# Peptides against a protein of PDB entry 1LOE: the designs that were tried, part 23

Target 1, 181 residues: chain A of PDB entry 1LOE
Amino acid sequence: TETTSFSITKFGPDQQNLIFQGDGYTTKERLTLTKAVRNTVGRALYSSPIHIWDSKTGNVANFVTSFTFVIDAPNSYNVADGFTFFIAPVDTKPQTGGGYLGVFNSKDYDKTSQTVAVEFDTFYNTAWDPSNGDRHIGIDVNSIKSINTKSWKLQNGKEANVVIAFNAATNVLTVSLTYPN
Target 2, 181 residues: chain A of PDB entry 1LOE as posed
Amino acid sequence: TETTSFSITKFGPDQQNLIFQGDGYTTKERLTLTKAVRNTVGRALYSSPIHIWDSKTGNVANFVTSFTFVIDAPNSYNVADGFTFFIAPVDTKPQTGGGYLGVFNSKDYDKTSQTVAVEFDTFYNTAWDPSNGDRHIGIDVNSIKSINTKSWALQNGKEANVVIAFNAATNVLTVSLTYPN

## One batch from the design tools (peptide; made by RFdiffusion4, then SolubleMPNN)

Design b2_p22_5_s1 (from b2_p22_5 with V3T K7T K12N F15L)
Fold by OpenDDE base, seed 3:
Structure b2_p22_5_s1 (fold): chain B 181 residues (1-181), chain A 22 residues (1-22)
Amino acid sequence: as target 1 above (181 residues)
Amino acid sequence: SATVDLTFLPENVRLGFSATTS
């Protein structure tokens, strides 16, 4: 089955209040985006908006964020859709379209979404995912169809450390994922 | 990695996490 839970077990380095959307919630130990149930959307936003660029000066912010996530799937061979880190308008709302990771609302490019996402995609969608069928990390710009992807081997139930960095001088977004254990 | 010009975004944004099951 596609029954899978997605959790963030470590945030870093800055502490932020969270806005929960859909089925997302926190416990003492973790942020849980979804429980191991079907047809679930869960999101959590950092409450404080980020001034990511300035139209008067043209300056764009550098940023680095890190987190640790865990995917728990009862069946390692049939894992649910996946999860994303995303950057979106302050009033962003969860999207319920199937396979769009709660961030996008169609398979087509949509500039009005104004969203950048890093997907950790655990389910192969033939219509838009890389043809090799691998689980993958993707960088998404206004589209579930990634502008770049890299194959990634899921370790079910294990903590993965992620670092996402944006260099404003080069406009390069970099994603790193490791399993330290 | 990828090259992205973020100036298409609103000047003020929120960061977040999202996950789905189906």
Scores: peptide ipSAE 0.748, ipTM 0.967, DockQ to the pose 0.667
Fold by OpenDDE base, seed 4:
Structure b2_p22_5_s1 (fold): chain B 181 residues (1-181), chain A 22 residues (1-22)
Amino acid sequence: as target 1 above (181 residues)
Amino acid sequence: SATVDLTFLPENVRLGFSATTS
């Protein structure tokens, strides 16, 4: 059956070179992570590594990244698993699909994952998602089970502007999502 | 928002996107 496509239409970082993994690909107009087909995992990495912290000095980088994504669900009542922004080791590879969003392998904290993610979760997984069943934005640390979530109303086919910022002074990661008119 | 100590990550990381269907 036909399912949901996930695309990035605008990139925040100046570096635009991408490493594609799984079913991810790009056109002149957008980055497509998944097509509207079942059982797919699509990923794309910015090719340039980021020195996010320094073990010698203990300094941690501040960063802000932004992007615009679109979810196109042929049937708004049957939307796929979800879309994720993540920070991972340079040699990261696709992980478990489905509800694990191709980024994690466990609902339990797994330090070996070394991955932080911001999920835009469109499917309710009973085992770990908020019990209200809402589509949600989640912040994930080494686990698909979010350390914090917020309900999010999907606007099918609309461009969502996302800003993700990390303040090294406070260690606070913030996420904002807006649907401009 | 959430408080996250990023020092558990490797010093060098990559940023990326992922999506799945089932």
Scores: peptide ipSAE 0.765, ipTM 0.971, DockQ to the pose 0.676
Fold by OpenDDE base, seed 2:
Structure b2_p22_5_s1 (fold): chain B 181 residues (1-181), chain A 22 residues (1-22)
Amino acid sequence: as target 1 above (181 residues)
Amino acid sequence: SATVDLTFLPENVRLGFSATTS
């Protein structure tokens, strides 16, 4: 059955070492997380762990990451389920699929998850998504229910440029998404 | 944007991407 596919462009084996999980794979210039088939979970991890904070000093790392993703759906109305960037324990494995985006297992806060995610959510789940039903960018902390969201107008088949930055001095995580002309 | 205290994470983590269909 034809459905939504999610890919990250300008990304390949010659650029970064990756750990593939689920149905995720890569070509020279593209990381494909899902094909246009139903009931798919696809993930890819940067193989090198990062020292995100130091318990001895209390210091937290600053970071900026950028990527370009593409959503391809048969039509702009029926797009499921979504795409995420996440930070998780080094031994992280795929979690619940569908609306949980392969990253979380609950809408309730679960400290044992130890996961932060930026979701690009294309499907409205009434149980936890913003009531306006808009596609949205969300920041998720140990829950699929975002601590903050912003409506996002999907452009089907177009490359979206994303920048995610964390400022350790302020503990502010910022997300920017643009569709270049 | 959001304010997040990352110290609840393990000191060492991995970054990644995930997507799902249904």
Scores: peptide ipSAE 0.767, ipTM 0.971, DockQ to the pose 0.677
Fold by OpenDDE base, seed 5:
Structure b2_p22_5_s1 (fold): chain B 181 residues (1-181), chain A 22 residues (1-22)
Amino acid sequence: as target 1 above (181 residues)
Amino acid sequence: SATVDLTFLPENVRLGFSATTS
């Protein structure tokens, strides 16, 4: 794939310290997951763990998170693999790169992964991506093969605002992406 | 959107970002 830079330029209202993995790093006001070089995996975790559910009470948390990301690709028609937001065990480490986005290791459901991801997938992998070949947003549960997808038109170099919300009463995870004018 | 039962996750998790190039 073509070299592509992935960055987070704005975080939600609650700022947190970050744990950097792979090639990820920060400057003053920017999280850079990858530089425009080949064969890289860059990750960053919020350092504070989230108590997302309680086995004693059975309660599951509601949550809303937001961020702004930028994709910078030299060629908008040949962009690198993609970018994800994910929820994983506290000791999670970088997983398979390339089309697995550094988060998963299989297209088959793997319960041992214990990972949920929202992918912003910029490269078509014939083995698991939607057959229309569109760049897409996907919701992934223990597999790189999404349980739901929606076509998305990348605006190269522009800030995309994302909101991810989970409603515990309905178990519905909602994703929205907008490019402000 | 999608319906997801999050109780298969550990009770404590971390949120994060990941990106790859190839």
Scores: peptide ipSAE 0.761, ipTM 0.970, DockQ to the pose 0.673

Design b2_p22_5_s2 (from b2_p22_5, 6 letters changed)
Fold by OpenDDE base, seed 2:
Structure b2_p22_5_s2 (fold): chain B 181 residues (1-181), chain A 22 residues (1-22)
Amino acid sequence: as target 1 above (181 residues)
Amino acid sequence: SATVDLTFLPDYVRLGFSASTS
């Protein structure tokens, strides 16, 4: 795979303090998850834990989050593995890199992972990705193999605006990505 | 979009970002 840089330039209206993991770091202008180097994982967590649901009452939270990310690859046709937004236990640590995006360890469902991710997958992994080979957005539940995917046309070096919303009444997780003109 | 039952998660979680290269 080609070397690729992943960064986030906007965190939305409620930007929080971050916990950095792996090669992730921040500047005043952006969060850089990876530089254009091989074999790296970079992560950043919002420091404040989220009360996602209440196991006593069964109530589940609604949430909306937004951010802007940029992918910089020297070759737009050969981009490295990908980028994710994820939800995980508070003590989560970097997981397997490469095609597992630093978030998962298997294509088989593993409930002990306790992780939900929205992937922006820039590299085709034959073992689990959609057979059309398209770059895609995926929703992942305890597995790198997405429960749903949609083809996505990467615009190299351009800011992508993302909105992720969860509706607790319907249990629907919605992902929107746009490249503003 | 997808339907996801989040009750398999801990009550408290963290949100984050991750990226990787090969």
Scores: peptide ipSAE 0.743, ipTM 0.968, DockQ to the pose 0.682
Fold by OpenDDE base, seed 1:
Structure b2_p22_5_s2 (fold): chain B 181 residues (1-181), chain A 22 residues (1-22)
Amino acid sequence: as target 1 above (181 residues)
Amino acid sequence: SATVDLTFLPDYVRLGFSASTS
């Protein structure tokens, strides 16, 4: 098959219980979101809710999270569709698969989604992805169409370290990805 | 990086991972 598996080999400095959705599951070695099969969505949520902001005071939390992921594709030229880290309501459920990565349903801004995602997008969707066709990291706010993207060179089968940080003073969300040497 | 106003979210959220194939 030409399909791709997506796995998280290290997640969270504090090992939290996970809520599995779709085809997601875990072993001692990794969190597997999808196997190398077609037409699947796999998700895993940290069970503990996060107090991201206080609507009474207006205070917004700072946060930082890190994880290590691996993409395993039999053909590096055919890798679909991608995976995301996301922030969503506590009762969030799998959304549209394929290019929507299981987290969104539209390229149009939908405030009712209440979802922020960092996508690691391995498949070019002409309808919303950057026109250069590059695999990319994207920051998504209530839409699969990213508000910002950066080209990213996939290293098939290698562990990538990701750090995602939010600065409440500036409202800046920062994403870093490295392949350790 | 990007500037994001998170106040459209619920006060409490969950973090997670999602992937899809086609």
Scores: peptide ipSAE 0.750, ipTM 0.968, DockQ to the pose 0.684
Fold by OpenDDE base, seed 3:
Structure b2_p22_5_s2 (fold): chain B 181 residues (1-181), chain A 22 residues (1-22)
Amino acid sequence: as target 1 above (181 residues)
Amino acid sequence: SATVDLTFLPDYVRLGFSASTS
């Protein structure tokens, strides 16, 4: 069974509590999102709201976030869908339905979701994933069908370092993933 | 990378992680 875990870190300078949704939970220094059960969702939100932009002035925040994750998928016959880092309204709730990573509720574009996600996708869904069938990183805007993707070779059981940065001057979201040697 | 206009979001949002099984 595929499991995904994260080192417990905080966003920004202040310590933030987590809001657990679905099957998400913590053990010591790890956040775990997936369980060995089909058709489930696990999520964790940082409790403090983030001022991402100012609708009065039009100013948008710059931000950089980083985290470390491990995916364990020793059994190729029982795998999960992958996971996402996401930005959503403060009252966001888990979304059900297989293949949507817990953040979307259909294969169609839905502006009402108001969600930006970076997906680390380990399962090939022929209906919306890149046709090469590779595991991939994707940037998602209100849709499980990514606006951009890049192939990613999963190193099973190894720690991956991720950096996600947004430049407000250019509106460019950048994602980097490395496996330290 | 991708170009994203974040102004469709609420002024305040939450950050999080999510995963699912099928």
Scores: peptide ipSAE 0.706, ipTM 0.962, DockQ to the pose 0.675
Fold by OpenDDE base, seed 4:
Structure b2_p22_5_s2 (fold): chain B 181 residues (1-181), chain A 22 residues (1-22)
Amino acid sequence: as target 1 above (181 residues)
Amino acid sequence: SATVDLTFLPDYVRLGFSASTS
C-alpha cells in the first residue's frame, strides 16, 4: 500500500549542492525525502558546512532559512512519521528511523547527538509527542522529545512555506509555517 | 519558538532535511 511521501519543492540557498543519504533524491522540480513505501529514511544535506558559531570568540551566527514542502498522503492509513529540518555535525549520518525521523536515537537528552531539529511530525508517538495527538511542529534539541511544539493542520498535496530563523542575541529559534493561496 | 543555546554544537555543522516512514 502506498504511503505518505515528503517532498521539498523549494529549499536552501541558490545553487546549493546536496549530499543524499538513504532514500533521498532530487529531480529538477523537487527534493524527495521519502517514497511512498514503508520503513524508509531519506535525508539530504547541504554540502557546504556552516560556521554556526566560533568557540574561540563565543560568537554565534544569526541565520534564516526557508523552504517549501509538500506532503502527499494518498491513503487514510498513514505510516509516515514526519520530516525535519536539522542542524548536525558535518559527518552526520542517518539515525533511527520511524518516530525518530532519521535524526535522533533517544527521547532522552543526549548531548553526544549534537543535533537541533525542527520537526514536522505526522505521527503520534505516545512516548514523547504531545498528548493531544495532533500533527505538530516541534523544536528538538538532542532528543526526539521536543522542547516546544505547536499543532499544525496538514493540507494534503499543498505547498507549505516554512521560515526558520535564529536570533543569536536572544538565542531564540523561530519557526513559521503558512499555506499560501 | 524556543530558546536554544547552540554552543553545544561543533563550530561547523551541516544543514539538512530528513524524513522517515515506518
Scores: peptide ipSAE 0.745, ipTM 0.968, DockQ to the pose 0.684

Design b2_p22_5_s3 (from b2_p22_5 with V3T K7T K12N F15L T20S)
Fold by OpenDDE base, seed 4:
Structure b2_p22_5_s3 (fold): chain B 181 residues (1-181), chain A 22 residues (1-22)
Amino acid sequence: as target 1 above (181 residues)
Amino acid sequence: SATVDLTFLPENVRLGFSASTS
């Protein structure tokens, strides 16, 4: 099997290896996906496609990716729905916003989506989110309704370090999040 | 963690980030 490592180093306004969609953009210091305003979707894709598996050999890639993200809620009222890391077809475009996080269109399994996402969900959607109403990390497969979730306490404006790893031998996707600062 | 069979994906994919508000 293949081994692929994904690293996010530094983003800048002259970034050429990202495809921006919706309201996504970069500054000298960060990748900004959305502003704290109503009804917005922002996305950024790595421009280089990844060969995630090979149908001829059956090989599936092992991969590890890490990144640091910040969710800013400058107002007392937080309008954010959430943030996701996702894997999708090369021609992927922004999908439904709001609770669908710009990545999915259904709470029902939809194989045509061909999308896997790790969500950092900041808004409770009664139709599909865990009943405890907690902000949570979720693993989503072709649906906004996660196949697994874990409660997560958002620290407003603080950097969260994330590591996402996939083991092809076990098909296990692992997500870790820490606030080191 | 979760168990996911990634072979339903296209062989070639893109990675990305997304966020939304309402």
Scores: peptide ipSAE 0.749, ipTM 0.968, DockQ to the pose 0.874
Fold by OpenDDE base, seed 3:
Structure b2_p22_5_s3 (fold): chain B 181 residues (1-181), chain A 22 residues (1-22)
Amino acid sequence: as target 1 above (181 residues)
Amino acid sequence: SATVDLTFLPENVRLGFSASTS
């Protein structure tokens, strides 16, 4: 079947306009979501809505997003919860509940959130994170409890390269993360 | 990877980035 495709490239001169929420802001070279202090949320939305699927035709978009991110946390205390890429309703607002990465508002599945997130989770929450306690990548569907996770070794202060792709023909969402040498 | 049927989303969505600290 015919599908619509789009791509989001790494931040650069052709970056789309952003809507900043919470403590999120930008400089010439960087999008910053949180400060190195406790109990903060920062978000940035691409201002242009995406027609992710069409109820009349049944078409679903294919997409690829590629970006780099850096997580910095104080050496003495790890205050970071992590980072997410997410897809949500156009009027989505930051969620300030602790441990939910600014995206979700409880530990329970909530279909009304209508949100998909890829989490790069740096804090172990006993109530919902993988029992091994590892920092991890997770795919979240309407829940902070990921439908799939993979252990990830954070290199603090280093740039991580991420690729997230969705194949509409298979409904498979894939995530890759690498640290360049 | 994971299999996700995105048709539960609104037809129009926004993409974004989010982070939090505890």
Scores: peptide ipSAE 0.713, ipTM 0.963, DockQ to the pose 0.774
Fold by OpenDDE base, seed 5:
Structure b2_p22_5_s3 (fold): chain B 181 residues (1-181), chain A 22 residues (1-22)
Amino acid sequence: as target 1 above (181 residues)
Amino acid sequence: SATVDLTFLPENVRLGFSASTS
């Protein structure tokens, strides 16, 4: 794929310290996950763990998070693999790169992964992506093969606002993406 | 949107971002 950079320029209301993995790093103004080079994985974790559910009570947390990202690709028709927002065990480490986005290792369901991701996928992988070949938003559960997808038109170099919400009463995870005018 | 039962996750998790190139 082409050399593409992925950055997070705005975080949600609860800004936290970050744990950097792979090629990820931060400046005063932005989080850079990858530079415009090939064969890289960059990750950043919020340092504070989240108590997302409680095994004693059975309660599951509601949450809403938001962020703004920018994809910078030299060729809008040949963009690198993509990026994700993910939820994973506290000791999570970078996984397979390329089409697996540094988060998964298989297209088959793997319960040992214990990972949920929202992917912003910019490269068509024939083996698991929607057959229409569109760039898409996907919700991934223990697999790079999404349980649901929606086509998304990349605006190269522009800020995209994302909101991700989980309703514990319904178990519904909602994702929205907008490009402000 | 999607329906997801999050109780298969550990009780304590971290949120993060990941990107890759090839």
Scores: peptide ipSAE 0.753, ipTM 0.968, DockQ to the pose 0.673
Fold by OpenDDE base, seed 2:
Structure b2_p22_5_s3 (fold): chain B 181 residues (1-181), chain A 22 residues (1-22)
Amino acid sequence: as target 1 above (181 residues)
Amino acid sequence: SATVDLTFLPENVRLGFSASTS
């Protein structure tokens, strides 16, 4: 079918141990989350759990993660739902697909989700997305409705370099995306 | 960027990627 594929490049089984869910799989240097087919969800988890905070001390971890992704759509105007980086319980399973990106089930805040996500949203869902209809980067906390968004101009088929950093001293989560030449 | 209090998460979590099509 003519739809969008999502891949993480420069990423393979020789680099990290992964838990694959849905339609996600890897080749040598690529993690493919979805092929160009309709109605699919693909996920991959780093197998090693992260101690993100400590209830005894109250300390929260600092972290920086980086990756490169490619969105490949046959029609630049008609792109599928999107891609996300997320933090979730160790036993997390695929959630609702489509506009929920396989990570959430509601636009309403749901504390039981226990999920933080950075979305790279390529499809406008009128029920929760910014009204300007732009493709956007969003920070999601227990809801597909982002707590903050920024318009993002998709370059179809090009590698996007992403850096996600969390500063525990300020509780600020920072996301950057660049398309290198 | 956004301010997020991560202490609502379990102490141990996994990081991952997800994508979907319609």
Scores: peptide ipSAE 0.753, ipTM 0.968, DockQ to the pose 0.675

Design b2_p22_5_s4 (from b2_p22_5 with V3T K7T E11D K12Y F15L)
Fold by OpenDDE base, seed 3:
Structure b2_p22_5_s4 (fold): chain B 181 residues (1-181), chain A 22 residues (1-22)
Amino acid sequence: as target 1 above (181 residues)
Amino acid sequence: SATVDLTFLPDYVRLGFSATTS
């Protein structure tokens, strides 16, 4: 099967392999998705479409992606919802409603969204998040309610290293997050 | 980790990042 990878070595104002949506933008050093103010959505798409599977043969791609992210909200935890990696149709658009992380449009399962997401959720939504109230990593399939979650201790302002891998032979999606010391 | 059947997706997709405030 084909292997797909997504890597960006440098962000800049002239970045051409990204499609910016909402409040997303780049500086010389970083891709920034949101401001520390209420009711914002920021997204960035890898511009090249990915051949994730072949409907004629049934063959599904293996893929690995790795990235770092920073959440910095020392005085605004009550407004920050978190960060999300997602896989969606090529014409995907920002979705409103902060609790839905910019990728879903309601609290209900919606097969028409055709979206798989990995959420790094920093805000507890009692209606769908794990009942323990912990910040968490979640794997989402067409729903803001994750099919699996793992508690995650946010280190505010520090770089988190993430690896997301999909094994097509087993259909297992694996997520790893570490904070380097 | 989780088991996910990706065949409900279009053959071609885009990868992306998203963040929100509320």
Scores: peptide ipSAE 0.703, ipTM 0.962, DockQ to the pose 0.864
Fold by OpenDDE base, seed 5:
Structure b2_p22_5_s4 (fold): chain B 181 residues (1-181), chain A 22 residues (1-22)
Amino acid sequence: as target 1 above (181 residues)
Amino acid sequence: SATVDLTFLPDYVRLGFSATTS
């Protein structure tokens, strides 16, 4: 077909067991979230829960995670909705597809979502995306409407290295993406 | 980057990946 596939080729410093949801699956060296077919939602969760903060003490964890992803789009000018990394409750299930990336259900802030995401958005949704229409990286808090975005040029079929870090002392979430030469 | 107060999350969470096509 002329649709887009999304894959993870490196999971970070420590390999973990995965919980697959929707159309997601894995082979020995590749996590495939979607194949090049229409109307799909593919997710994969690290099976081990993360103690991200302690409500009794108020302590919040620092964390750094890294991964490498590949987007394969037969038509570089007609790419699917996007890919996202997310943090959610342990019993999280696939949410609304399409422009909501399988992670959110609303453009309005919804505290009951309890979800933070880093989106790598390949499709312009007029209702909530930056008005310049660029493909972008976004930081999403309980909404598909990002609290911050940065334009990003997709290199079709190339491995993108991502590092996501959270500093608990400053509450700053940092995202970096590079295409190695 | 962005400033995010994570204390609205549950104490325990899972990390994951998601992708969609239309």
Scores: peptide ipSAE 0.758, ipTM 0.969, DockQ to the pose 0.672
Fold by OpenDDE base, seed 4:
Structure b2_p22_5_s4 (fold): chain B 181 residues (1-181), chain A 22 residues (1-22)
Amino acid sequence: as target 1 above (181 residues)
Amino acid sequence: SATVDLTFLPDYVRLGFSATTS
């Protein structure tokens, strides 16, 4: 049977070339990370590296990024694992699938991962997800186990606008999700 | 929101999206 597909219908403020990994692909209409098939990992990277910080000076960049995603689930009660926005080393490759969202390999903190992610988690993994079982947005640092989460109500088939901002002065990463009418 | 010290990252990174199905 068909499962959930994840697509990005708008991404980045600027035109970007993409590096596709796994099952990810693009059309004029959208970036499709996964089709409605089982056991897939789909990723897409902005080809241009980001100078996120300068280890010589200690200066850390501010950034704001935005995108619009759509989840299409034939069964709204059976939505596949989820998707993430992530920051990772330039040579990053797909990691563990399923509940690890293709980005992490452990629920334990692993500094060697060197990855920060904002997850839009549509499946409750009892081993690490919030105990209320809600679909949620999470901020992940070197682990699939989020350092902070917030419940989020999925609107199947609807476009969700996301804004992710990082303030280098405060080290605060902020995530906003809305469903425009 | 969350407080994150990004200095554990390499100086240069890539941004991306990832999704999975099971």
Scores: peptide ipSAE 0.755, ipTM 0.969, DockQ to the pose 0.684
Fold by OpenDDE base, seed 1:
Structure b2_p22_5_s4 (fold): chain B 181 residues (1-181), chain A 22 residues (1-22)
Amino acid sequence: as target 1 above (181 residues)
Amino acid sequence: SATVDLTFLPDYVRLGFSATTS
């Protein structure tokens, strides 16, 4: 088909077991979230839960995670909806597809979602995306409408290295994406 | 980057990846 595929070619430092959801699957070579077919949602969760904060003490964890992903689209001018990294409850299931990236269900803030995501959004949704229409990296908190975005130039078929870090002292979530030369 | 108060999350969470086509 003439649609986009998304895959992870390198996981974080700990090669944890994965829980596959939707159309996601793995091979020896890569984690494939979607094939180049229409109307798909593919997800993969690290099986080990993370103690992100302690509600008894109020202490919040620092964390750093990294991965490498590849987007393969037959036409760089027509790329499918997007790819996202997310933090969610342990029993999380696939959510709305398409522009909601399988992670959210609303552009309005929904505290019941209990989900934070870093989106690598390749398709412009007029209802919530930045008006310039650029492909972008977004930080999403309980909503597909990002609290902050940055334009990002997709390099079709090339590996992108991502580092996501959270500093508990400042509550700052930092995202870095590079295409190695 | 963005400032995010994570205390609205459950104490334990999972990390994951998601992608969609349409």
Scores: peptide ipSAE 0.754, ipTM 0.969, DockQ to the pose 0.684

